# Peptides against a protein of PDB entry 6J54, part 36

Target 1, 223 residues: chain A of PDB entry 6J54
Amino acid sequence: NENLFASFIAPTMMGLPIVTLIIMFPSLLFPTPKRLINNRTISIQQWLIQLTSKQMMAIHNQKGQTWSLMLMSLIMFIGSTNILGLLPHSFTPTTQLSMNLGMAIPLWSATVFTGFRYKTKTSLAHFLPQGTPALLIPMLVIIETISLFIQPVALAVRLTANITAGHLLIHLIGGATLALLNINTMTAFITFTILILLTILEFAVALIQAYVFTLLVSLYLHD
Target 2, 42 residues: chain B of PDB entry 6J54
Amino acid sequence: QFQFTGIKKYFNSYTLTGRMNCVLATYGGIALLVLYFKLRSK

## One batch from the design tools (peptide; aimed at target 1 Q96, target 2 L32)

Design b2_p12_7_s2 (made by RFdiffusion4, then SolubleMPNN; from b2_p12_7, 8 letters changed)
Fold by OpenDDE base, seed 1:
Structure b2_p12_7_s2 (fold): chain B 223 residues (1-223), chain C 42 residues (1-42), chain A 12 residues (1-12)
Amino acid sequence: as target 1 above (223 residues)
Amino acid sequence: as target 2 above (42 residues)
Amino acid sequence: TPLLLAELLRAL
């Protein structure tokens, strides 16, 4: 078990938390534009941010548009950390449940509280769907309230489990390919092909989980 | 669209106000039950 | 090439 989860242990250098530097590293990959017309790489990056921003914020009104900076920073952070985590000997902070809960709980609470403050009637009415029979109303309201409190947990666990499971699977299949290289080269080639397909899938999963995390936060804001 | 009279006007699952009132009534009922058991334990 | 692949797989 220790060998399998060795890559998920928080790295320390001389007892100092180097994890803080790892978390801050993705911010260096996204420089601010200084010119009206920047280089091609920066222009493509800004174009992608604008496309994702327009797509995610299309659901929201002008009040919801104020959250655009927060949601875009969140998707860029989670997406960049997940992609960087696929590099060899890299530590992914998003594999830690504490990290994801630290993002999910405050953002969820902020979206719920903003919903209650500005749209109290619609937010309270969201606990009861339309057309429910009168006898089922009390039970359904209780279920919806429980569902509300499960949202931050599901948000954090979904991200943590998907990224962690992907990393574990890559390590296991990678270890199996190495062990089979000298035993049977044909089976090693098959397992290596599976590993390549799996790594491509994990790149997609890394981006999808970042998008789903931010999208769900955005949907909770919209109620 | 929906014409309700009496108690159904305030407590219904179709109108926004009716749904809100139903939610508040359920929370109020739960709070009263918790209060009842708390006072009974003393 | 097999040694390089082995090192890459170990690094993963």
Scores: peptide ipSAE 0.037, ipTM 0.746, DockQ to the pose 0.015
OpenDDE base, seeds 2, 3, 4, 5: peptide ipSAE 0.029, 0.022, 0.027, 0.026; ipTM 0.747, 0.741, 0.747, 0.737

Design b2_p12_7_s3 (made by RFdiffusion4, then SolubleMPNN; from b2_p12_7, 9 letters changed)
Fold by OpenDDE base, seed 5:
Structure b2_p12_7_s3 (fold): chain B 223 residues (1-223), chain C 42 residues (1-42), chain A 12 residues (1-12)
Amino acid sequence: as target 1 above (223 residues)
Amino acid sequence: as target 2 above (42 residues)
Amino acid sequence: TLLLLAELLRQL
């Protein structure tokens, strides 16, 4: 069991945290364009960013569109880190709950405070759904207030749990395939096929979780 | 257009202002309860 | 609508 969780320990060299370098590395994969007509790779990246930006910011007004750069950078960061984390012997910073809380809490707080600053009446009214029976109003306001404070926790835990569970499954199935190589080659082949299918699934999960995380942040901003 | 009269004009679940006032009243009520128990314990 | 969308996303 110790070997399974060893992959989630933050790597250090000479007492210096390498985690900072690992977090910074994905930014090198997305260079800024300098030409009007860019290379094919940069053009595809910009096209994808534009498409995702149009989809995510379609629900926002002109004031909300100011967050487009931040939200696009967030999805690119989480997506790239999650994908790179599926490489063998790699460390994923997003498996650490502290990292995800460090992103979720400030972004959630910023969206809540911006909502209260610019749309105070609408934000306060959000604690009570329209058409609620009078007797249920106090209880429902309390529940909605608790729900608000659970949002950053749910945001962080969802990302952490999905990525961590994927990594654990890959390790367990991978370990099972190695153990079965000398016992039964046919069953080992089946488990290896499952491992490949699982890794493909985890690539999809990595991108979906990045999208969901960013979408929920944008949703809290929209109110 | 919702036509509310009396207390329902200020405290209703259908209008934006009514919903806001209901939320503020709920928070005010909770704050008063907390203050009451805090002062009673002394 | 936002709560429904959030609940659907919670299942993912």
Scores: peptide ipSAE 0.159, ipTM 0.804, DockQ to the pose 0.027
OpenDDE base, seeds 1, 2, 3, 4: peptide ipSAE 0.026, 0.024, 0.020, 0.022; ipTM 0.730, 0.730, 0.727, 0.733

Design b2_p12_7_s4 (made by RFdiffusion4, then SolubleMPNN; from b2_p12_7, 9 letters changed)
Fold by OpenDDE base, seed 3:
Structure b2_p12_7_s4 (fold): chain B 223 residues (1-223), chain C 42 residues (1-42), chain A 12 residues (1-12)
Amino acid sequence: as target 1 above (223 residues)
Amino acid sequence: as target 2 above (42 residues)
Amino acid sequence: TALLLAELLRAL
């Protein structure tokens, strides 16, 4: 049990918190452009950011598009940390629920407060779906209110659970393949094939979870 | 499009204003119930 | 500010 969760312990060297360096490391992978025509790597990065910003901000008005920088930085941060976490013997900060709650709660509260500030009538009306029978109104308003408060928890837990479960599964299947090498080579080959397919899937999951997290924050802003 | 008269004009599940008033009424009712139980417990 | 936030999150 302890060996299984050892990779999720915050790494320290001589008592110094290396976690801060790990969290700041993804920022070095995305340098700021200094030329009109940059090198190929920066151009591809900017192209991807522009594509994601265009599709994500398409549902927002001019006031909502002011969040573009925040949402793009969020998806870049979560995406880069999730991908770097798939490296062998790496620590993923997004596996820590405290970090994901620290991102989800402020962003969710900001979207809710901005909604109440600029769209007060619409935001209050969202607690009651249109066309609800009169007898179900009080119960449905309560349920919708509870649903609103579950949003930041679901947002943080979804990201944490998906990334953590993926890492655990890779470690378990990887450990099983090593154990089966001395028992049955044929079954070890099958489990190794599953491990390869799983690692490819986890690369996709890492990007999808970053996108879903950012998209849901954007959707909560739109209301 | 929706034409309501009387109390239905202010409290309906179809119009934006009606939905808002229904939500405020439900929250007000819950707040009054909580206040009642709080005052009763003392 | 990012470092301070990271330290706060690490402390949690």
Scores: peptide ipSAE 0.056, ipTM 0.769, DockQ to the pose 0.088
OpenDDE base, seeds 1, 2, 4, 5: peptide ipSAE 0.025, 0.026, 0.023, 0.022; ipTM 0.726, 0.729, 0.731, 0.715

Design b2_p12_8 (made by RFdiffusion4)
Pose (drawn by RFdiffusion4):
Structure b2_p12_8 (pose): chain A 223 residues (1-223), chain B 41 residues (1-41), chain P 12 residues (1-12)
Amino acid sequence: as target 1 above (223 residues)
Amino acid sequence: FQFTGIKKYFNSYTLTGRMNCVLATYGGIALLVLYFKLRSK
Amino acid sequence: SFFISMAVFLFF
């Protein structure tokens, strides 16, 4: 009975303040120069695009490359609005589940209607995988179509659920430091757990590769 | 002039990308169950 | 009333 942890009961609030200012704010962190040689703080933003525009370009290699100049604007918005919210009292718009159901459905149904305006038969004849055996036709086409309509729910709910799960362990491991007016040796170990956990919460950039890329496989497979 | 800089890009891919009516239908129906539960409290 | 305000914001 040496080190007794404590806890504080308090409501964890994902309130909703004025949002249309908070959305427009990580657009003016990125300027654009009308000059040849630039000023060494855009120049490491302009080099960070020319890397990851050479990985969502190399798989597709079609006349579906026109679509890929918009998929690098989808990686900078939720690459920024997941990184800004690590600050002390900031508010992330990709915490709320509302706009991620508007980021998955007007993009996911922009992919099944891409081959239906050009191929019209073999886009969902991709439901036919191989040289058809006879015992498993109805066990297949009720499976591969129930794992198609999962995809918009499987694209948006994987983003909101773990971004807001990174904010609660920021509070609750951080709120147990403030309520640790018991023995002071264990206060530094909970603090050292925090400053490791904030390094893991820069996997909020690593969860934007898993949103643009399973949108490219959900685009390269249909088209 | 927030238009003609990206007007060549719109009618190219808004043929399939501007289908927010399915989002508007799935959003408008999602309005209807929450007003109804508060009506029945 | 907080979830109605999220459903109105999702509609628009």

Design b2_p12_8_s1 (made by RFdiffusion4, then SolubleMPNN; from b2_p12_8, 9 letters changed)
Fold by OpenDDE base, seed 1:
Structure b2_p12_8_s1 (fold): chain B 223 residues (1-223), chain C 42 residues (1-42), chain A 12 residues (1-12)
Amino acid sequence: as target 1 above (223 residues)
Amino acid sequence: as target 2 above (42 residues)
Amino acid sequence: DELIAQALLLYQ
């Protein structure tokens, strides 16, 4: 069973961690456009970024739209790392809880502090849902306060759990398929079909988790 | 939409200001309780 | 918080 988690160990080469290079690699996949009309690949990429930007920033005013660059870079980073992680024998940095906490906590704190700075009244009011009976106010305020501090943890764990679980399933089903090839070819074919469907699902999950992570950060900013 | 009089004007769960005041009052109350028990233990 | 709750419900 220890071999199942070997793919999640941070890789090193010559005693030096190559995790930094893996984290920086997705940035090479997003070159800056230099022409008025770029090639097809860059044009499609920029179009997708523009659509996603318009969709996510629609809930924000002009002040909140200053975070557009940060949020778009975040979704592109997480999305690209998740997709690249689905390559055979690849290492996915977003499977590391430390990585996701390292992203979630600063972003969450920045959005919360920004909210308290510019929307103090609204931010404080969010600790008490509208229409709460008077007797339940103290307890509910405490619960909402605890809920606030759970947000960065939930954000990191959600991303980590979904990506990690998907990788484990692909590995297990893939291994089972190979083992069944010499036992029962018919059953091996069925498991292989399941593996293909699961892989397609994991591609979707990889993108959805990137989107959800960025969206929730955006919603915390909006308050 | 809501017309509140007296203390309900400042402490209510329907208006933005009322909700804010309730939150602040709750935190203040907890802080005072913690302070009381801290001073009592000495 | 309401928007976050709705988003989480849609995700689950």
Scores: peptide ipSAE 0.152, ipTM 0.834, DockQ to the pose 0.026
OpenDDE base, seeds 2, 3, 4, 5: peptide ipSAE 0.085, 0.050, 0.119, 0.126; ipTM 0.831, 0.826, 0.835, 0.820; seeds 2, 5 fail the geometry check

Design b2_p12_8_s2 (made by RFdiffusion4, then SolubleMPNN; from b2_p12_8, 9 letters changed)
Fold by OpenDDE base, seed 5:
Structure b2_p12_8_s2 (fold): chain B 223 residues (1-223), chain C 42 residues (1-42), chain A 12 residues (1-12)
Amino acid sequence: as target 1 above (223 residues)
Amino acid sequence: as target 2 above (42 residues)
Amino acid sequence: ELEIAQAKLLYE
């Protein structure tokens, strides 16, 4: 059981944290274009960034479009780290709740403060939905205030829980497959097939969670 | 257009200004209650 | 709109 959670321990070498290098590594996979006509890999990357940028920023006004660079960098960072974390015996930084909270809280606070500065009336009115009966107004305002403070926590926990659960399932089914190889080869083949399907699912989940995280941060800016 | 008169003009759940005033009134009421209990305890 | 978007994401 201790071996099951060993993959979530922050790796250190010679007393130096290697976690910083692991976090910075995905940035090397996305070089900046220097030519008008780039290589195929860079062209595909830029095309994907442009497509996601158009979809994400379609809801935003001109002032909100200033956040496009930060939001695109965020989705690329989380997506790349999640995918790289699915490699065998790899450490995934996004499984650490501290890291996700470290991203969620500042971004959430920045969006909330930006909303209060530029759209004070709309932001304050957001605590009370339209058409609320008069008797429910005080209670609903309190609930909506609590809901606001739960947003950064839910954002961080969602990412952490989905990635962590995926890793645990892969380890458990992988361990079961190895154990069944010596008992029943046919059953081991079935469990191995499930493991492959689960791995494909986790790749999809890794990308979806990156998108959802960025989307929710984006929605807090204007909605 | 919503035609509100009296107190409903400033405190309603349909207009933007009315919703804002309701939120501020709620926070103000809670703050006054907290202050009342703090002063009463001493 | 935020609540509707969140609900749709949770339902999927």
Scores: peptide ipSAE 0.047, ipTM 0.785, DockQ to the pose 0.025
OpenDDE base, seeds 1, 2, 3, 4: peptide ipSAE 0.014, 0.026, 0.024, 0.039; ipTM 0.707, 0.798, 0.787, 0.764

Design b2_p12_8_s3 (made by RFdiffusion4, then SolubleMPNN; from b2_p12_8, 10 letters changed)
Fold by OpenDDE base, seed 5:
Structure b2_p12_8_s3 (fold): chain B 223 residues (1-223), chain C 42 residues (1-42), chain A 12 residues (1-12)
Amino acid sequence: as target 1 above (223 residues)
Amino acid sequence: as target 2 above (42 residues)
Amino acid sequence: LEDLALALLLYQ
């Protein structure tokens, strides 16, 4: 069991944390364009960013579109880190709950405070749905208040749990495949096939979780 | 359009202002209850 | 929007 969780320990070199370098590395994969007509790779990246930006910011007004740059950077960061985390013997920072809380809490707080600042009446009214029976109003307001405070926790735990669970499954099935190589070659081959399919699934999960994380932050901003 | 009279004009679940007032009243009530129990324990 | 968020949570 210790060997399984050893991959989630933050790596250090000479007593210095190299986690900062790992976190910054994905940024090197997305260079800024300097030409009017860029290379194919850069053009595809910019095209994808524009498409995702249009999709995510379609629900926001002009004031909310100011957050477009931050939200796009967030999805690119989480997506790239999750994909790189699936490499063999790699450390994924997003498997750390502290990392995800460090992202979720400030962003959530910013969305809540911006809502209260610019749309105070609408934000306060959000704690009570329309058409609520009068007798249920006090209890429902309390429940909605609790729901608000659960949002950052759910945001962080969802990302952490999905990525961590995927890593654990890959390690377990990978270990089982290695153990079965000398016992039953046919079963080992089947297990290896499952491992490949699971790895493909985890790539999809990595991107989906990045999208959902960013989308939920965007939804909280929209209220 | 919703036409409310009396207390329902300020505290309703259909208008934006009414919903806001209901939320504020709920928070105010909770705060008063907390203060009451805090002062009673002394 | 909360219902949509909940639906996304349940879908995963």
Scores: peptide ipSAE 0.253, ipTM 0.823, DockQ to the pose 0.027
OpenDDE base, seeds 1, 2, 3, 4: peptide ipSAE 0.094, 0.230, 0.212, 0.239; ipTM 0.754, 0.824, 0.820, 0.829

Design b2_p12_8_s4 (made by RFdiffusion4, then SolubleMPNN; from b2_p12_8, 10 letters changed)
Fold by OpenDDE base, seed 1:
Structure b2_p12_8_s4 (fold): chain B 223 residues (1-223), chain C 42 residues (1-42), chain A 12 residues (1-12)
Amino acid sequence: as target 1 above (223 residues)
Amino acid sequence: as target 2 above (42 residues)
Amino acid sequence: LQELLEALLLYL
């Protein structure tokens, strides 16, 4: 079981953590545009950012659109780190719960505090769903309060669990295919096909989880 | 849109103000209960 | 938005 988690151990070199460099590496993949008409890769990236920005910020008014830069940077960071983590023998920082909590808790707290600051009435009213019977009001308010505090934990755990589970499956099936090459070539071919399909699925999951994480942060901001 | 009279005007689950007041009342009630048990334990 | 949140939480 220890060898299964070996890929999730934080890498170090000469006693210094390389994790910091790995976290900063995705930022190099998104250079700032310098020209009106940039390279094909940069233009595609800008186009994708604009599409996702328009989709996510459609929920917010002009005041909420001030968070567009933060939300877009978040989705780009999580998405890029998740995709890079699918490379063979790579380390994915988002598989670490500490990192995801480090992102979820501050962003969640910021959204909650901004909600209470600018939309106090709506934020307080959010603890009680509309149309609740009078007898259930106290209990439901307590449940909604607890639900609020579970949000950052659920946000971090969801991202961690989905990415970690995907990596574990890829490693397990990949290891099984290599082991079956000398035992049964036909079975190894079948498992290899499953591995390919699973890797494609994990690419999709990597992007979806980045989107969901950012969307939920945006949704908490909107209340 | 909703016509409420008396206490229902301020404490209802349909209006925004009513919902806010219900939430505040619930928190106030919990705070009073905690205070009561804390003082009783002493 | 509560419906969207509930649907998303149930989906994930």
Scores: peptide ipSAE 0.237, ipTM 0.816, DockQ to the pose 0.027
OpenDDE base, seeds 2, 3, 4, 5: peptide ipSAE 0.227, 0.167, 0.223, 0.213; ipTM 0.819, 0.813, 0.821, 0.805

## One batch from the design tools (peptide; aimed at target 1 Q96 S98 M99, target 2 L32)

Design b2_p13_3 (made by RFdiffusion4)
Pose (drawn by RFdiffusion4):
Structure b2_p13_3 (pose): chain A 223 residues (1-223), chain B 41 residues (1-41), chain P 13 residues (1-13)
Amino acid sequence: as target 1 above (223 residues)
Amino acid sequence: FQFTGIKKYFNSYTLTGRMNCVLATYGGIALLVLYFKLRSK
Amino acid sequence: SLSQVVFLFLFAL
């Protein structure tokens, strides 16, 4: 009975303040120069695009490359609006489940209607995988179509659920430091757990590769 | 001029990318169950 | 929750 942890009961609030200012703000963190040689703070933003525009370009290699100049604007918005919210009292718009159901459905249904305007038969004849055996036709085409309509829900719910799960362990491990007016040796170990956990919460950039890339496989497989 | 800089890009891919009516239908129906539960309290 | 669904409907317009 040496080190007794404590806890504080308080409501964890994902309130909703004025949002249309908070959305537009990580657009003016990135400027654009009309000059040849640039000023060494856009120049490491302009080099960071020319890397990851050479990985969502190399798989597709078609006349579906026209679509890929918009998929690098989808990686900078939720690459920034997940990184800004690590600050002390900031508010992330990709916490709320509302706009992620408007980021998944206008993009996911922009992929099944891409081959249906050009191929019209073999886009969902991709439901036919192989040289057809006889004992499992109805066990297949009720499976590979129930794992198609999962995809918009499987694209948007995987983003909101773990981003807001990073913010609660910021509070609750952080709020147990403030309510630790008991023995003071264990206060530093909870603080040291925080400053490790904030390094893991820069996997908010690593969860934007898993949004643009399973949108490219959900685009490269249909088209 | 927030148009003609990206007007060549719109009619290229908004043929399939501007289908927010399914989002508007799935959003408008999602308005209807929350006004109804508060009506029945 | 209702203000999030109204915001989703307005965002879909």

Design b2_p13_3_s1 (made by RFdiffusion4, then SolubleMPNN; from b2_p13_3, 7 letters changed)
Fold by OpenDDE base, seed 5:
Structure b2_p13_3_s1 (fold): chain B 223 residues (1-223), chain C 42 residues (1-42), chain A 13 residues (1-13)
Amino acid sequence: as target 1 above (223 residues)
Amino acid sequence: as target 2 above (42 residues)
Amino acid sequence: DLELAQFLLLLAL
């Protein structure tokens, strides 16, 4: 059991946390352009950022478009950390629930407070869906209030669970492959093929979870 | 435009103002209930 | 927006 979760232990060197360096490392992969015509890599990165920005911010008004920089930085951060976490012997910070809660709670609270500040009537009215029968109004308002407070928890747990489950599956299938090498080579080959397919799936999951996390934060801003 | 009369003008599930008032009324009711039980326990 | 969020939740799980 300890061997399965060994990859999720925060790395330290001489009692100093290396986790801070790991979290900061993805920022080095995205340098800011300073030229009119940039390198192909930077141009592709800018193109991807522009495409995702246009898609995500299309639902927002001019006031909501101010969040574009923060939302784009968030998706780039989570996406890059998730992809880097799939490297062998790598520590993925997004597998830590504390980190994801640390991102989810402030962003969620900011969206809720922004909604109450600029659109107070609409935000309060959102607790009651239109056309609800009069008898169900008190119960439905309570349920909707509870649902609001579950949003940051669901946002953090979704990301943590999906990334953690992927890492565990890769470890288990990898261990099974090694065990079967000396027992049955044909079965080991099949298991290894499954491992490759699973790793490809985890790359997709890593990007999808980054996108969904950012999109839901953006959606809570718009309601 | 929905035209409501009486109490339904202020408390309805179709208008924004009516929905807001319903939400505030429910929160106020819960707060009063909590206060009542807290004062009764002492 | 809620329907979209629910759909994305199903896709993410």
Scores: peptide ipSAE 0.048, ipTM 0.803, DockQ to the pose 0.027
OpenDDE base, seeds 1, 2, 3, 4: peptide ipSAE 0.034, 0.029, 0.026, 0.033; ipTM 0.751, 0.802, 0.795, 0.805

Design b2_p13_3_s2 (made by RFdiffusion4, then SolubleMPNN; from b2_p13_3, 7 letters changed)
Fold by OpenDDE base, seed 5:
Structure b2_p13_3_s2 (fold): chain B 223 residues (1-223), chain C 42 residues (1-42), chain A 13 residues (1-13)
Amino acid sequence: as target 1 above (223 residues)
Amino acid sequence: as target 2 above (42 residues)
Amino acid sequence: DLADALFLLLLAL
């Protein structure tokens, strides 16, 4: 069991945290364009960012569109870190709940405070759904208040659980494949095929979780 | 347009202002209850 | 809310 969780230990070299370098590395993969006509790789990246930006910011007004740069940087960061985390012998920072809470809590707090500052009446009214029977109003307001405080926890735990579970499954199926190589080659081949399909699924999950995390932050901003 | 009279004008689940007042009243009630139990225990 | 509906949809997937 200790060997299964060894991949989730934060790497250090000479007592210095290498985790900082790992977190900053994805930023090098997305260079800023300097030319009017860019290279194919940069053009594809910009096209993808523009498409995702148009889809996510379609819900927001002009004031909400100010957050477009932050939300796009967030999805690119989480997506790139999750994909790079699937490389062999790599450390995924997003498997650490502390990091995900470090992103979720400030962003959630910023959206909530922004809502209360600019749309005070609408934000306060959000604690009570329209058309609620009078007898259920106090209980429902309490439940909605608790629901609000669960939002940052749900953001962090969802991302952490999905990425961590994927990594554990890859390790378990990979270990089973190696163990079955000397026992039964046919079953080992089947297990290896499952491992390949699982890795493809985890690539999809990595991108989906990045999108969902950013989308939910965007929805909290919209109210 | 919803025509509400009396207390229902200020505390209504159908209007934005009414919903806001209901939320504030609920928080105020909880705060008073907490304050009452805190003062009673002394 | 839309966020809650999407959350339930994501849990169902």
Scores: peptide ipSAE 0.093, ipTM 0.822, DockQ to the pose 0.027
OpenDDE base, seeds 1, 2, 3, 4: peptide ipSAE 0.019, 0.019, 0.042, 0.020; ipTM 0.759, 0.756, 0.822, 0.760

Design b2_p13_3_s3 (made by RFdiffusion4, then SolubleMPNN; from b2_p13_3, 8 letters changed)
Fold by OpenDDE base, seed 5:
Structure b2_p13_3_s3 (fold): chain B 223 residues (1-223), chain C 42 residues (1-42), chain A 13 residues (1-13)
Amino acid sequence: as target 1 above (223 residues)
Amino acid sequence: as target 2 above (42 residues)
Amino acid sequence: LLDEALYLLLLAL
């Protein structure tokens, strides 16, 4: 079991946490533009950010559009960290539940508090769906309250589980390919092909999970 | 516009104010129950 | 909106 989970151990050097540097590294991949006409790479990045911002913020009013910078930074951070985590012998901070909870809980609490602050009546009314029978009202309000508190946990666990499962599968299939090289070369080739397809899938999963995480945070803001 | 009379005016599942009052009433009821059991145990 | 998000989530899994 230690061999399987060795890639999930936080790296340290001489007792100093290198994890901080790993978390900060993705920010270097997205420099701020200073020219009217930028390089192709920066232009593509800006174009992608603009497209995603338009899609995600289309459901929000002017007050909600203030969150655009936060949500775009979040998707860029999670997406970049997940993609970099697929590199060989790399550590993905998003596999750590503590990190994802550290992101999910404050963002969720901020959305809930902003909802109660600006739209108190609507936010309180959200605990009771429209047209519910009178006998079910107390039970349904309790269930909806519990559902609200499960949201940050589900947000963190979803991201952690999907990324962690992907890493485990790559490791297991990779180990199987190496073991089969000396037993059956044809089977090893098939397993290697599966590994390649799985890695491509994990790239897609990495981006999708980043998008879903930010989308749900945005959705909780809008309710 | 839904026109409700009596208690249904303040506690209904169709209007925003009615839904809000229902939620507050349920929370208040739970809080009173918790207080009752806490005071009874001592 | 939550139902749509759930649908997208199920599609992503």
Scores: peptide ipSAE 0.218, ipTM 0.812, DockQ to the pose 0.025
OpenDDE base, seeds 1, 2, 3, 4: peptide ipSAE 0.031, 0.019, 0.160, 0.020; ipTM 0.744, 0.736, 0.814, 0.743

